# Designs tried in a protein design run: peptides against a protein of PDB entry 4Z63. Part 294

Target 1, 334 residues: chain A of PDB entry 4Z63
Amino acid sequence: LCLGMNDLTGNIPEDLFHLKRLNLLGIQENRLSGSLSREIRNLSSLVRLDVSWNLFSGEIPDVFDELPQLKFFLGQTNGFIGGIPKSLANSPSLNLLNLRNNSLSGRLMLNCTAMIALNSLDLGTNRFNGRLPENLPDCKRLKNVNLARNTFHGQVPESFKNFESLSYFSLSNSSLANISSALGILQHCKNLTTLVLTLNFHGEALPDDSSLHFEKLKVLVVANCRLTGSMPRWLSSSNELQLLDLSWNRLTGAIPSWIGDFKALFYLDLSNNSFTGEIPKSLTKLESLTSRNISVNEPSPDFPFFMKRNESARALQYNQIFGFPPTIELGHNN

## One batch from the design tools (peptide; made by RFdiffusion4, then SolubleMPNN)

Design b2_p28_4_s2 (from b2_p28_4, 18 letters changed)
Fold by OpenDDE base, seed 5:
Structure b2_p28_4_s2 (fold): chain B 334 residues (1-334), chain A 28 residues (1-28)
Amino acid sequence: as target 1 above (334 residues)
Amino acid sequence: DDEELEKLAREKTKEVGEDEEPTNLIFR
C-alpha cells in the first residue's frame, strides 16, 4: 500500500492494521500526526515501512519482534522522541534503519550481535548523547553509518579498528575530540571510502603522520574544524581520492604538487584557510577535469550530502557525489 | 567577527545530515 506524497492528515486508520499480508506500507510525505500505532505489530508480513516526512510524535512502539520480515524502516523527518525501542535494536531482519531528523534522545544502544542484517544506519540530526556505541563494529554487515548532528562527546572508540564493514561514515557536527586518535583508528577500516568529520576537533592539529594510510578513501570532508597544520602527507597515498574538502580551517603552508596527481579528484575545496605559495601546475592537469571519458566509480552513501551556496540559500541535498559539479575552490586563503 | 565567520562557515560547509527541523530540502 503506497499512499505517499499526499496531504493525508490524522492517524493511520485502525482497519489498515488488519492487512496481515501487507508487505509494503508507504505513507511518507504526508501530514500524518500523533503516535505511530502499536497496531503495526499486526502487519506480520511487512517488509518495508515508510512513515518518513510526517508529523508523527511520541515514542516509536516496541513491536518490532512481531515484524520478522521487516527489512526497511524509514522514519526520517518526524517528531519521534525517546530511544530506539528494544525490539528494533534487536531486529535480525532489518537491513536499513533511517530515523534521521527526529528528536530521539538518550544513549544510542543497538544490539549489533542480534542485528545481523543491518547494512545502513541513519540517525543523523537527533538528540543522542553520551559516547559513540563501542559495539557498532559487531554489526558485521553495517556499511553506511550517519551519526552526524548528535552530541557524541569524546573520541572515536578503539573498537572501530575492527569495523571492517564500514564504507560510508559521517560524524559531522557531533562534538568529537582528538582527530589524531580518530584517524589513527579509522585507517584500519579497510572498506572505508567516505569519511565526513566536519565541525569536530575544534582547534586541533591535523596530523601529518606518514604512518596513516587510507587505501580506499574516495571522499574526505573535514571542514570547519579550525584545524591547524598543513596538507597532510599521508593523504597523498589515497590514490582513489575523488572529493576533498578541508575548507574553513587554519591550514598553512603550500598546497603540495601531489594534489594534482589524483586521477579521480573532481572536487577540491581548500577555501578559507591560510595556504600560501603558488597554485600547483599539476592541478591544471587533473584528468577528471580535462577528460570526459573517466568512468568514476562513485561511492553511493545512503545518507545525503548537504551544501549551502550562500547564507540565504536553502541547503541543497545531494544523494550522490556526482551531484557536486567538478570544482576547485581555493578562495579566501589570507 | 569570528562568530559571524563561524556562522558563515557552518552555512557554507558540506555536511551530512544538515536537515534542521523538518524543512523541505531541495533535492537536486
Scores: peptide ipSAE 0.022, ipTM 0.603, DockQ to the pose 0.043
Fold by OpenDDE base, seed 3:
Order: sequence, then structure tokens, then C-alpha cells
Structure b2_p28_4_s2 (fold): chain B 334 residues (1-334), chain A 28 residues (1-28)
Amino acid sequence: as target 1 above (334 residues)
Amino acid sequence: DDEELEKLAREKTKEVGEDEEPTNLIFR
């Protein structure tokens, strides 16, 4: 049953929960309000539940143990409060959990040993606090992780050295500290292609350790951290780099010529730093900027990227990184 | 032309709703 993208108001009719053979319930992009009914438990054949973009409030009901076939739960952009229900945090069937842009709070706890099918987790823009859960690497299929805009004080856990499934990771604006430790840990994530660390590590030095290596890194975003230092030499070994944003830092020195050696680099933002010297001539030779037809059909993260054209502008949502226009931004340097 | 590229870019973008706090911001 798909009733998304309407102007439906009120609560879900109780009779809907009598549909025991229902595999898909999509009621997204409406004005449905109140609590999400515990009677969802009666939908024992449910594979996909999409309640996103509504006015739901209260706690998410703890009924997911009665939904043994549930693979997809989308609840982003609601008013949900409390924590992740225990039955949801232990779901062996769940592949994708999206609860972005809610008011969920407390410590983030997932039983990763039980969540054997979880491959995508979006909990961005919530009120989770405490430390990053050290056991996330135990979610052996977890590829996409968005934890941006939460209050995860401290450092990236050492256990993340073993996060082999991790491909797309965002911790943007999560009160993280120690960028040197974070990069030193995350370099061990052999499948890591996308790393977003914007609005963390305030005033720290960007490490220039030549021992750091990110073999498969395609997207690196570390903007607005007030980072000191220079363009890191270790980044030159990330030959697959497609997008680099280091804007709004305090980086100094010259822009190195090797920045133009990235064959796939189509988006570069180094603006609002303290770089000096000449613009490398190698930037004019970037193949990605000269060829219109680089349809890089690469898997994108399940979480969106957002672009603001200016501080007062509405953000534009990009579902795919390849939706970004080819860009070189070097403005507001010395 | 730049206008066609901008149009193609717009077709791939959705304006963020007023109630959506953007995550994973690329600052321009």
C-alpha cells in the first residue's frame, strides 16, 4: 500500500493494521500526526515501512520483534523522541534504518551482533549523546553510516580499525576531537570511499603524516574545522579522489601541484583558507573538468549531501555526489 | 552552455524543506 506524497492528515486508520499480508506500507510525505501505533505489530508480513516526512511524535513503538521480515524502516523527518526501541536495535532482518531528522535522544546503543543484515544506518540530526558506539564494527554488513549532527563527544573508537564493511561515513558536526587519531584509525577501513568530518576537531592541526593512506578514498569533506597546517602529503596517494572539500579552515602554504594529478577529481573546494603562492597549472589539466561524458556510475552513499550557495541560502539536497557541478573553488585565500 | 548545465544540476537537486536541517554540508 503506497499512499505517499499526499495531503493525508490525522492518524493511520486502525483497520489498516488488519492487513496481515501487507508487504509494503508507504505513507511518507503526508501530514500524519500523533504516535506511531503499536498495532503495526499486526503487519507480520511487512518488508518495508516508510513513515518518513510526517508529523509523528512520541516514542517509536517496541514491536519490531513481531516484524520478522522487516528489511526497510524509514522514519526520517518526524518528531520521534526517546531512544531506538530494543526490538529495533536487535532486529536480524533489518537492512536499512533511516531515522534522520528526529528528536531521538540518549546513548546510541545497537546490538550489532544481532543486527546481522544491517547495511545502512542514518541517524543524522538527532539528539544522541555520549560516545560513539564502540561495537558498530560488529555490524559486519554495515556499509553506510550517517551519524552527523549528534553530540558524540570524544574520539573515534579504536575498534573502528576493524570496520571493514564501512564505505560511507559521516560524522559531520558531532563534537568530535583528535583528528590525528580519527584519521589514524579510519585509514584501516579498507572499503572507505566517502568520509565527511565537517564541523569537528575545532582548531586542531591537520596531520601531515606520510604514513597515512586511504587507498579507496573518493570523497573527503573536512570543512569548517578551523584546522591548521598545510595540504597533507598523504592525500596524494588517494588516486581515486573525486571530491575534496577543505574549505573554511586555517590551512597555509602552497597548493601542491599533485592536486592536478587526480584523474577523477571533479569537485575541489579549498576556499576560505590561508593558502599562498601560485595556482598550480596542473589544475587546468584535470580530465574530469574537460570531458563532459564522465558518467562515473559509482555507488553513492544512501545519505544525502547538502550544498549551501551562501550562508543565507537554502541548502540544496544532492542525492548523488555526481549531481554536483564540476567545481574548482579557491576563493578567499591570501 | 552554463544554463543547460545548471538546469541539469537542478533536475538532480531537491530544495531542502524548511524543517530539514541539512547534514553533510558542503560549504560553498
Scores: peptide ipSAE 0.051, ipTM 0.623, DockQ to the pose 0.240
Fold by OpenDDE base, seed 2:
Structure b2_p28_4_s2 (fold): chain B 334 residues (1-334), chain A 28 residues (1-28)
Amino acid sequence: as target 1 above (334 residues)
Amino acid sequence: DDEELEKLAREKTKEVGEDEEPTNLIFR
């Protein structure tokens, strides 16, 4: 049943929950309000539940033990409060959980040993507090993780060295500390292609450790951290780099010539730093800027990026990084 | 097909509403 993108108001009719053979319920992009009914438990054949972009409130019901086939739960952009229900945090069937832009709170706790199918997790823009859950790497299929805009504190857990499934990771604006430790840990994530760390590590030094290596790194965003230091030499080994944003830091020194050796680099923002010297001539020879052959079909994060064209413009949601216009921004370095 | 369901689970590119706080904002 797909009722998305309407102007539906009020609650879900209780009779809808008698549909025991229902595999898909999509009621997204409406004005549905109130609590999400516990009677969802009656939808024992449910594979997909999309309640996103509504006015739902209250706690998410703890009924997911009665939904053994549920693979997809989308609840982003609602008013949900409380934690992740225990039955949801233990779901062996769940592949994707999106609860971005809610008011969920408390410690983030997932039973990753039970969540054997979880591959995508978006909990961005919530009120989760405490430390990052050390057991996330136990979610052996977890590829996409957005935990941005939560009230986390401390450091990236050492256990994340074993996060082999991790490909796309955002921790933007989550009060994290110790960038040196974070990068030292995350370099062991051999499948990591996208790393977003914007608005963390306030005033720390960007490590220039030649031992750091991100083999498959395509997207690095570490903007607005007030980071000190220079362009890190270790980044030169990330030959697949496509997007680099280090804007709004306190980085100094020259922009190195190796920045132009990235054949796939189509988006570079080094603006609002303290870089000096000449613009590398190699930047004028970037193949990605001269050739039309940016493979638009590469895997992207499931979590959105947002771009503002200017400070007064509305942010545009981009689900694919390849949708970004080719950009070199080096302004405001004086 | 699980792949079709996964594709349907992905958000579409859209303008951010006033009530949505952007995550992973890239400023131009």
Scores: peptide ipSAE 0.112, ipTM 0.687, DockQ to the pose 0.551
Fold by OpenDDE base, seed 1:
Structure b2_p28_4_s2 (fold): chain B 334 residues (1-334), chain A 28 residues (1-28)
Amino acid sequence: as target 1 above (334 residues)
Amino acid sequence: DDEELEKLAREKTKEVGEDEEPTNLIFR
């Protein structure tokens, strides 16, 4: 049953929960309000539940133990409060959980040992507090993780060295500290291709440790951290780099010539730093800027990026990184 | 202005799930 993108108001009719053979319920992008009914438990055949972009409030009902086939739960952009229900945090069937842009709070706790199928987690823009859950690497299929815009404190857990499934990771604006430790840990994530760390590590030094290595890194976004230091030499070994944003930091020194050696680099933002010297001539020879064949079919994060073309422009959502225009932004340097 | 910078950074990193079809609602 797909009723998305309408002007439906009020609560979900109770009779809807009599549809025991229903595999897909999509009621997204409406004005449905009130609590999400516990009677969802009656939808025992449910594979996909999309209640996103509504006015739901209250706690998410703890009924997911009665939904053994549920693979997809989308509840983004609602007014949900409380925590992740225990049954949801223990769901062995769940592949994707999206609860972005709610008012969920407390400590983030998932039973990753039970959540054997979880591959995508979006909990961005909530009120989770405390530390990052140390057991996330126990979610052995977890590839996409957005935890941006929560109030996590402290450092990236040491256990994340073992986060082998992790490919796309955003911790943007999560009050994290110790960038040196974070990078030192995350370099061990051999499948990590996208790393977003914007609005963390305020005023710290960007490490220039040549021992750091991100083998498969394609996208690195560490903007607006007020980071000090220079362009990190360790980044030169990330031969697959496609997008680099280090804008709005306090980085100094020259832009190194090796920045132009990235064959796939099509988006570079080093603006609003304190870089000096000449623009590397190698930047004028970036193959990605001359090649028409940007592979549009490369896997991207399950979380979109937003970009403003200018300060007065509305943010544009980009569901794929390759949707970004080829860009070299070096403005507002010394 | 630090607030404008934070706003711009928030906009650049405003993550929406891939399953969100770019509907006009994301611009609100």
Scores: peptide ipSAE 0.034, ipTM 0.547, DockQ to the pose 0.066; fails the geometry check

Design b2_p28_4_s3 (from b2_p28_4, 15 letters changed)
Fold by OpenDDE base, seed 1:
Structure b2_p28_4_s3 (fold): chain B 334 residues (1-334), chain A 28 residues (1-28)
Amino acid sequence: as target 1 above (334 residues)
Amino acid sequence: DLEKLEKEAREKTKEVGPDEPPTNLIFR
């Protein structure tokens, strides 16, 4: 049943939950309100539930143990409160959980040992607090993780050295500390291609440790951290780098010539730093900017990208990394 | 199939919130 992208209002009729053979319920992009009924438990054949972009409120019902076939739960952009229900946090069938832009709170707890199928997790823009869950690496298929805009205190857990499945990771604006530890841990994530750490590590030094290595790193965003230091030498070994944003820091020194050696680098933002010296001539020879035919058929993270064209502009959403215009931004440096 | 369904989970453009960074690129 697909009723998405209408102007439907009110609550879901309870009789809808009598559809025991329903595999897909899509009611996204409406004005549906009230609590999500516990009677969703009656939809025992449900594979996909999309209630996103509505006005739902209250707690998410703890009935997911009665939904053994549920692979996709999309609840982003609602008014959900409370925590992740225990049955949802233990779902062995769930592949994707998107609860971004709600009012979920408390400690983030997932039983990753039980969640054997979880590959995408978007919990961005909630009210989760406490520490990052140390057991996330136990979610052996978890590739895409957005935890941005929560209040996680402390450091990236040491256990994340074992996060082999991790490919796309956003922790933007999550009150994290110790960038040196974070990078030292996350370099062990051998499948990590996208790392977003914007609005963390306030006033710390960006480590220039040559022992750091991110082999498959394509996207690095560490903006607005007030980071000190220089362009990190370890980054030069990330030969697949496509997007680099280190804007709105306190980085100093010269922009190194090796920044132009990245064959796939099409977006560079170093603006609003304290860089000095000459613009590297190698930047004018970036293959990605000179060649028309870079078919970037690369996997993109499931979470959206936002770009501001100017300080006063609304952020534009880009659903794919390659949707960004080729950009070199070096403004507001010394 | 899964990749397509995951892509469909991406949100539409939202207004910049009060806590949005002054950076040109954000993820949230």
Scores: peptide ipSAE 0.023, ipTM 0.597, DockQ to the pose 0.247; fails the geometry check
Fold by OpenDDE base, seed 2:
Structure b2_p28_4_s3 (fold): chain B 334 residues (1-334), chain A 28 residues (1-28)
Amino acid sequence: as target 1 above (334 residues)
Amino acid sequence: DLEKLEKEAREKTKEVGPDEPPTNLIFR
């Protein structure tokens, strides 16, 4: 049953929850309000639930133990409060959880040992506090993780060295500290292709440790951290780099010539730093800027990227990295 | 088709409307 993209108001009719054979429920993009009914437990055949873009409030009901076939739960852009229900945090069937842009709070706790099918998690723009959950790497299929715009404080857990499934990771604006530790840990994530760390590590030094290596790194975004230091030498070994944003930091020194050796680099933002010297001639030879053959079919994170053309402009959403225009931004360096 | 459902779910995961604050902001 798909009732999305209407002007439906009020609550879900109770009779809808008598549909025991219902596999798909989509009621997204409406004006549905009140609590999400506990009676969703009656939908024992449910595989997909989409309640996103509504006015739902209250706690998410703890009934997911009665939904043994649920693979997809989409609840982004609602007014949900409280934590992730225990039954949801223990769901062995769940593949994708999206609860972005809610008012969920408390410590983020997932029983990753039980969540054997979880591959995508979006909890961005909530009110989670405490530390990052150390057991996230126990979610052995977890590939896509957005935890941006929460208040996790502290450091990236040491256990994330074992996060082999991790490919796309956003921790933007999550009050993280110790960038050296974070990068030292995350370099062990051999499948990591996208790393977004914007608005963290305020005033720290960007590590220039040649022992750091991100084998499959395609996207690195570490903007607006007020980071000190220079262009990190370890980044030169990330031969697959496609997008680099280090804007709005306090980075100094020269832009190194090796930045032009990235054959796939089509988006570079080093603006609003303190870089000096000449622009490397190698930047004018970037094949990705001259060749039209950017493979649009590369895997992309499930979370969107947002680009502002200026501080006052509305952010533009990009669902794919390749949606960014080819860009070299070196402005506002002293 | 589970593959179709997964694709649709992932597509919806990427949707951000005008009222949703950006989580992954790239500044220019």
Scores: peptide ipSAE 0.025, ipTM 0.695, DockQ to the pose 0.881
Fold by OpenDDE base, seed 5:
Structure b2_p28_4_s3 (fold): chain B 334 residues (1-334), chain A 28 residues (1-28)
Amino acid sequence: as target 1 above (334 residues)
Amino acid sequence: DLEKLEKEAREKTKEVGPDEPPTNLIFR
């Protein structure tokens, strides 16, 4: 049953929950309000539940133990409060959980040993507090993690050295500290291709430790951290780099010539730093900027990207990194 | 199709108000 993208108001009729054979319920992009009914438990055949972009409030009902086939739960852009219900946090069937842009609070707790199928987690823009869950690496299929715009005070857990499934990770604006520790841990994530750390580590030094290595790193965004230091030498070994944003820091020194050796680099933002010297001639030879034929059919993160065309413009949503125009931003360096 | 469902999940992002960083790339 798909009733999305209408002007439906009120609550879900109770009679809908008698549909025991229902595999898909999509009621997204409406004006549905009130609490999400506990009677969802009656939808025992449910595979996909999309209640996103509504006016739902209250706590998410703890009925997911009665939904053994549920693979997809989309609840982004609602007014949900409280925590992740225990049955949801223990769901063995769930592949994708999207609860971005709600008012969920407390400590983030997931039983990752039970959540054997979880591959995508989007909890961005909530009110979670405390520390990052140390047991996230126990979610053995978890590839995409968005925890941006929460209040996870402290450091990246040491356990994340074992986060082998992690491919796309955003911690943008999450009150993190100790960038040296974070990078030292996350370099062990062998499948990590996208790392977003914007608006953390305020005033720290960007480590220039040559022992750091990110083998599969394609996207690195560490903007607006007031980071000190220079262009890190360890980054030169990330041969697959496609997007680099280090804008709005306090980085100094020259832009190194090796920045032009990245064959796949199509987006570079080093603006609003304190870089000096000449623009490397190698940047003018970037094949990605000159050749139209880079068919990079690479997977993009599940979490959304927003790009402003200018400082005053609204951020446009991009579903794929490759949707970004080829860009070199070197402006506002002193 | 997981890919279609994931795509649908990605397309539905609300613009978040004034607390956005001055950077061109924003993550929410």
Scores: peptide ipSAE 0.327, ipTM 0.708, DockQ to the pose 0.262; fails the geometry check
Fold by OpenDDE base, seed 4:
Structure b2_p28_4_s3 (fold): chain B 334 residues (1-334), chain A 28 residues (1-28)
Amino acid sequence: as target 1 above (334 residues)
Amino acid sequence: DLEKLEKEAREKTKEVGPDEPPTNLIFR
């Protein structure tokens, strides 16, 4: 049953929960309000639940133990409060959980040993507090993780060295500290292709440790951290780099010539730093900017990218990195 | 197609967060 993208108001009719053979319930992009009914438990055949972009409030009901086939739960952009229900945090069937842009709070707790099918987790823009869950690497299929815009004080857990499934990771604006530790840990994530750390590590030094290596790194975004230092030499070994944003930092020194050696680099933002010297001539040789046909069919993260063309403009959502226009931004370096 | 619906659901999440960094590229 798909009733999304209407102007439906009120709550879900209780009689809808008598549809025991229902595999898909999509009621997204409405004006549905009130609490999400506990009677969802009656939808025992449910594979997909999409309640996103509504006015739902209250706690998410703890009924997911009665939904053994549920693979997809989309609840982003609601007014949900409380924590992740225990039954949801223990769901063995769940592949994707999206609860971004809610008012969920407390410590983030997931039973990753039970959540054997979880591949995508979007909990961005919530009120989770405490530390990052140390057991996230136990979610052996978890590839996409957005935890941005929460209050995860402290450092990236050491356990994340074992996060082999991790491919896309966003921790933007999560009150993280110790960029040296974070990069030192995350370099061990062999499948990490996208790393977003914007609005963390305020005023720290960007490490220039030649021992750091990100083998499969394609996207690095570490903007608006007020980071000091220079362009990190370790980044030159990330031969698959496609997108680099280090804008709005306090980086100094010259832009190194090796930045033009990245064959796949199509988006470079080094704006609003304190870089000096000449623009490397190698930047004019970037194949990605000269050849129109870089068809990179890469899996995009499940979380959106946002680009602001202007400071005053609304962020444009991009679902794929390749949707970004080829860009070199070197402005506002003094 | 459930995969197509997932892709479409991923595409529509316009979050205008209150504290947008003055960066050209942000993840929310």
Scores: peptide ipSAE 0.020, ipTM 0.581, DockQ to the pose 0.297; fails the geometry check

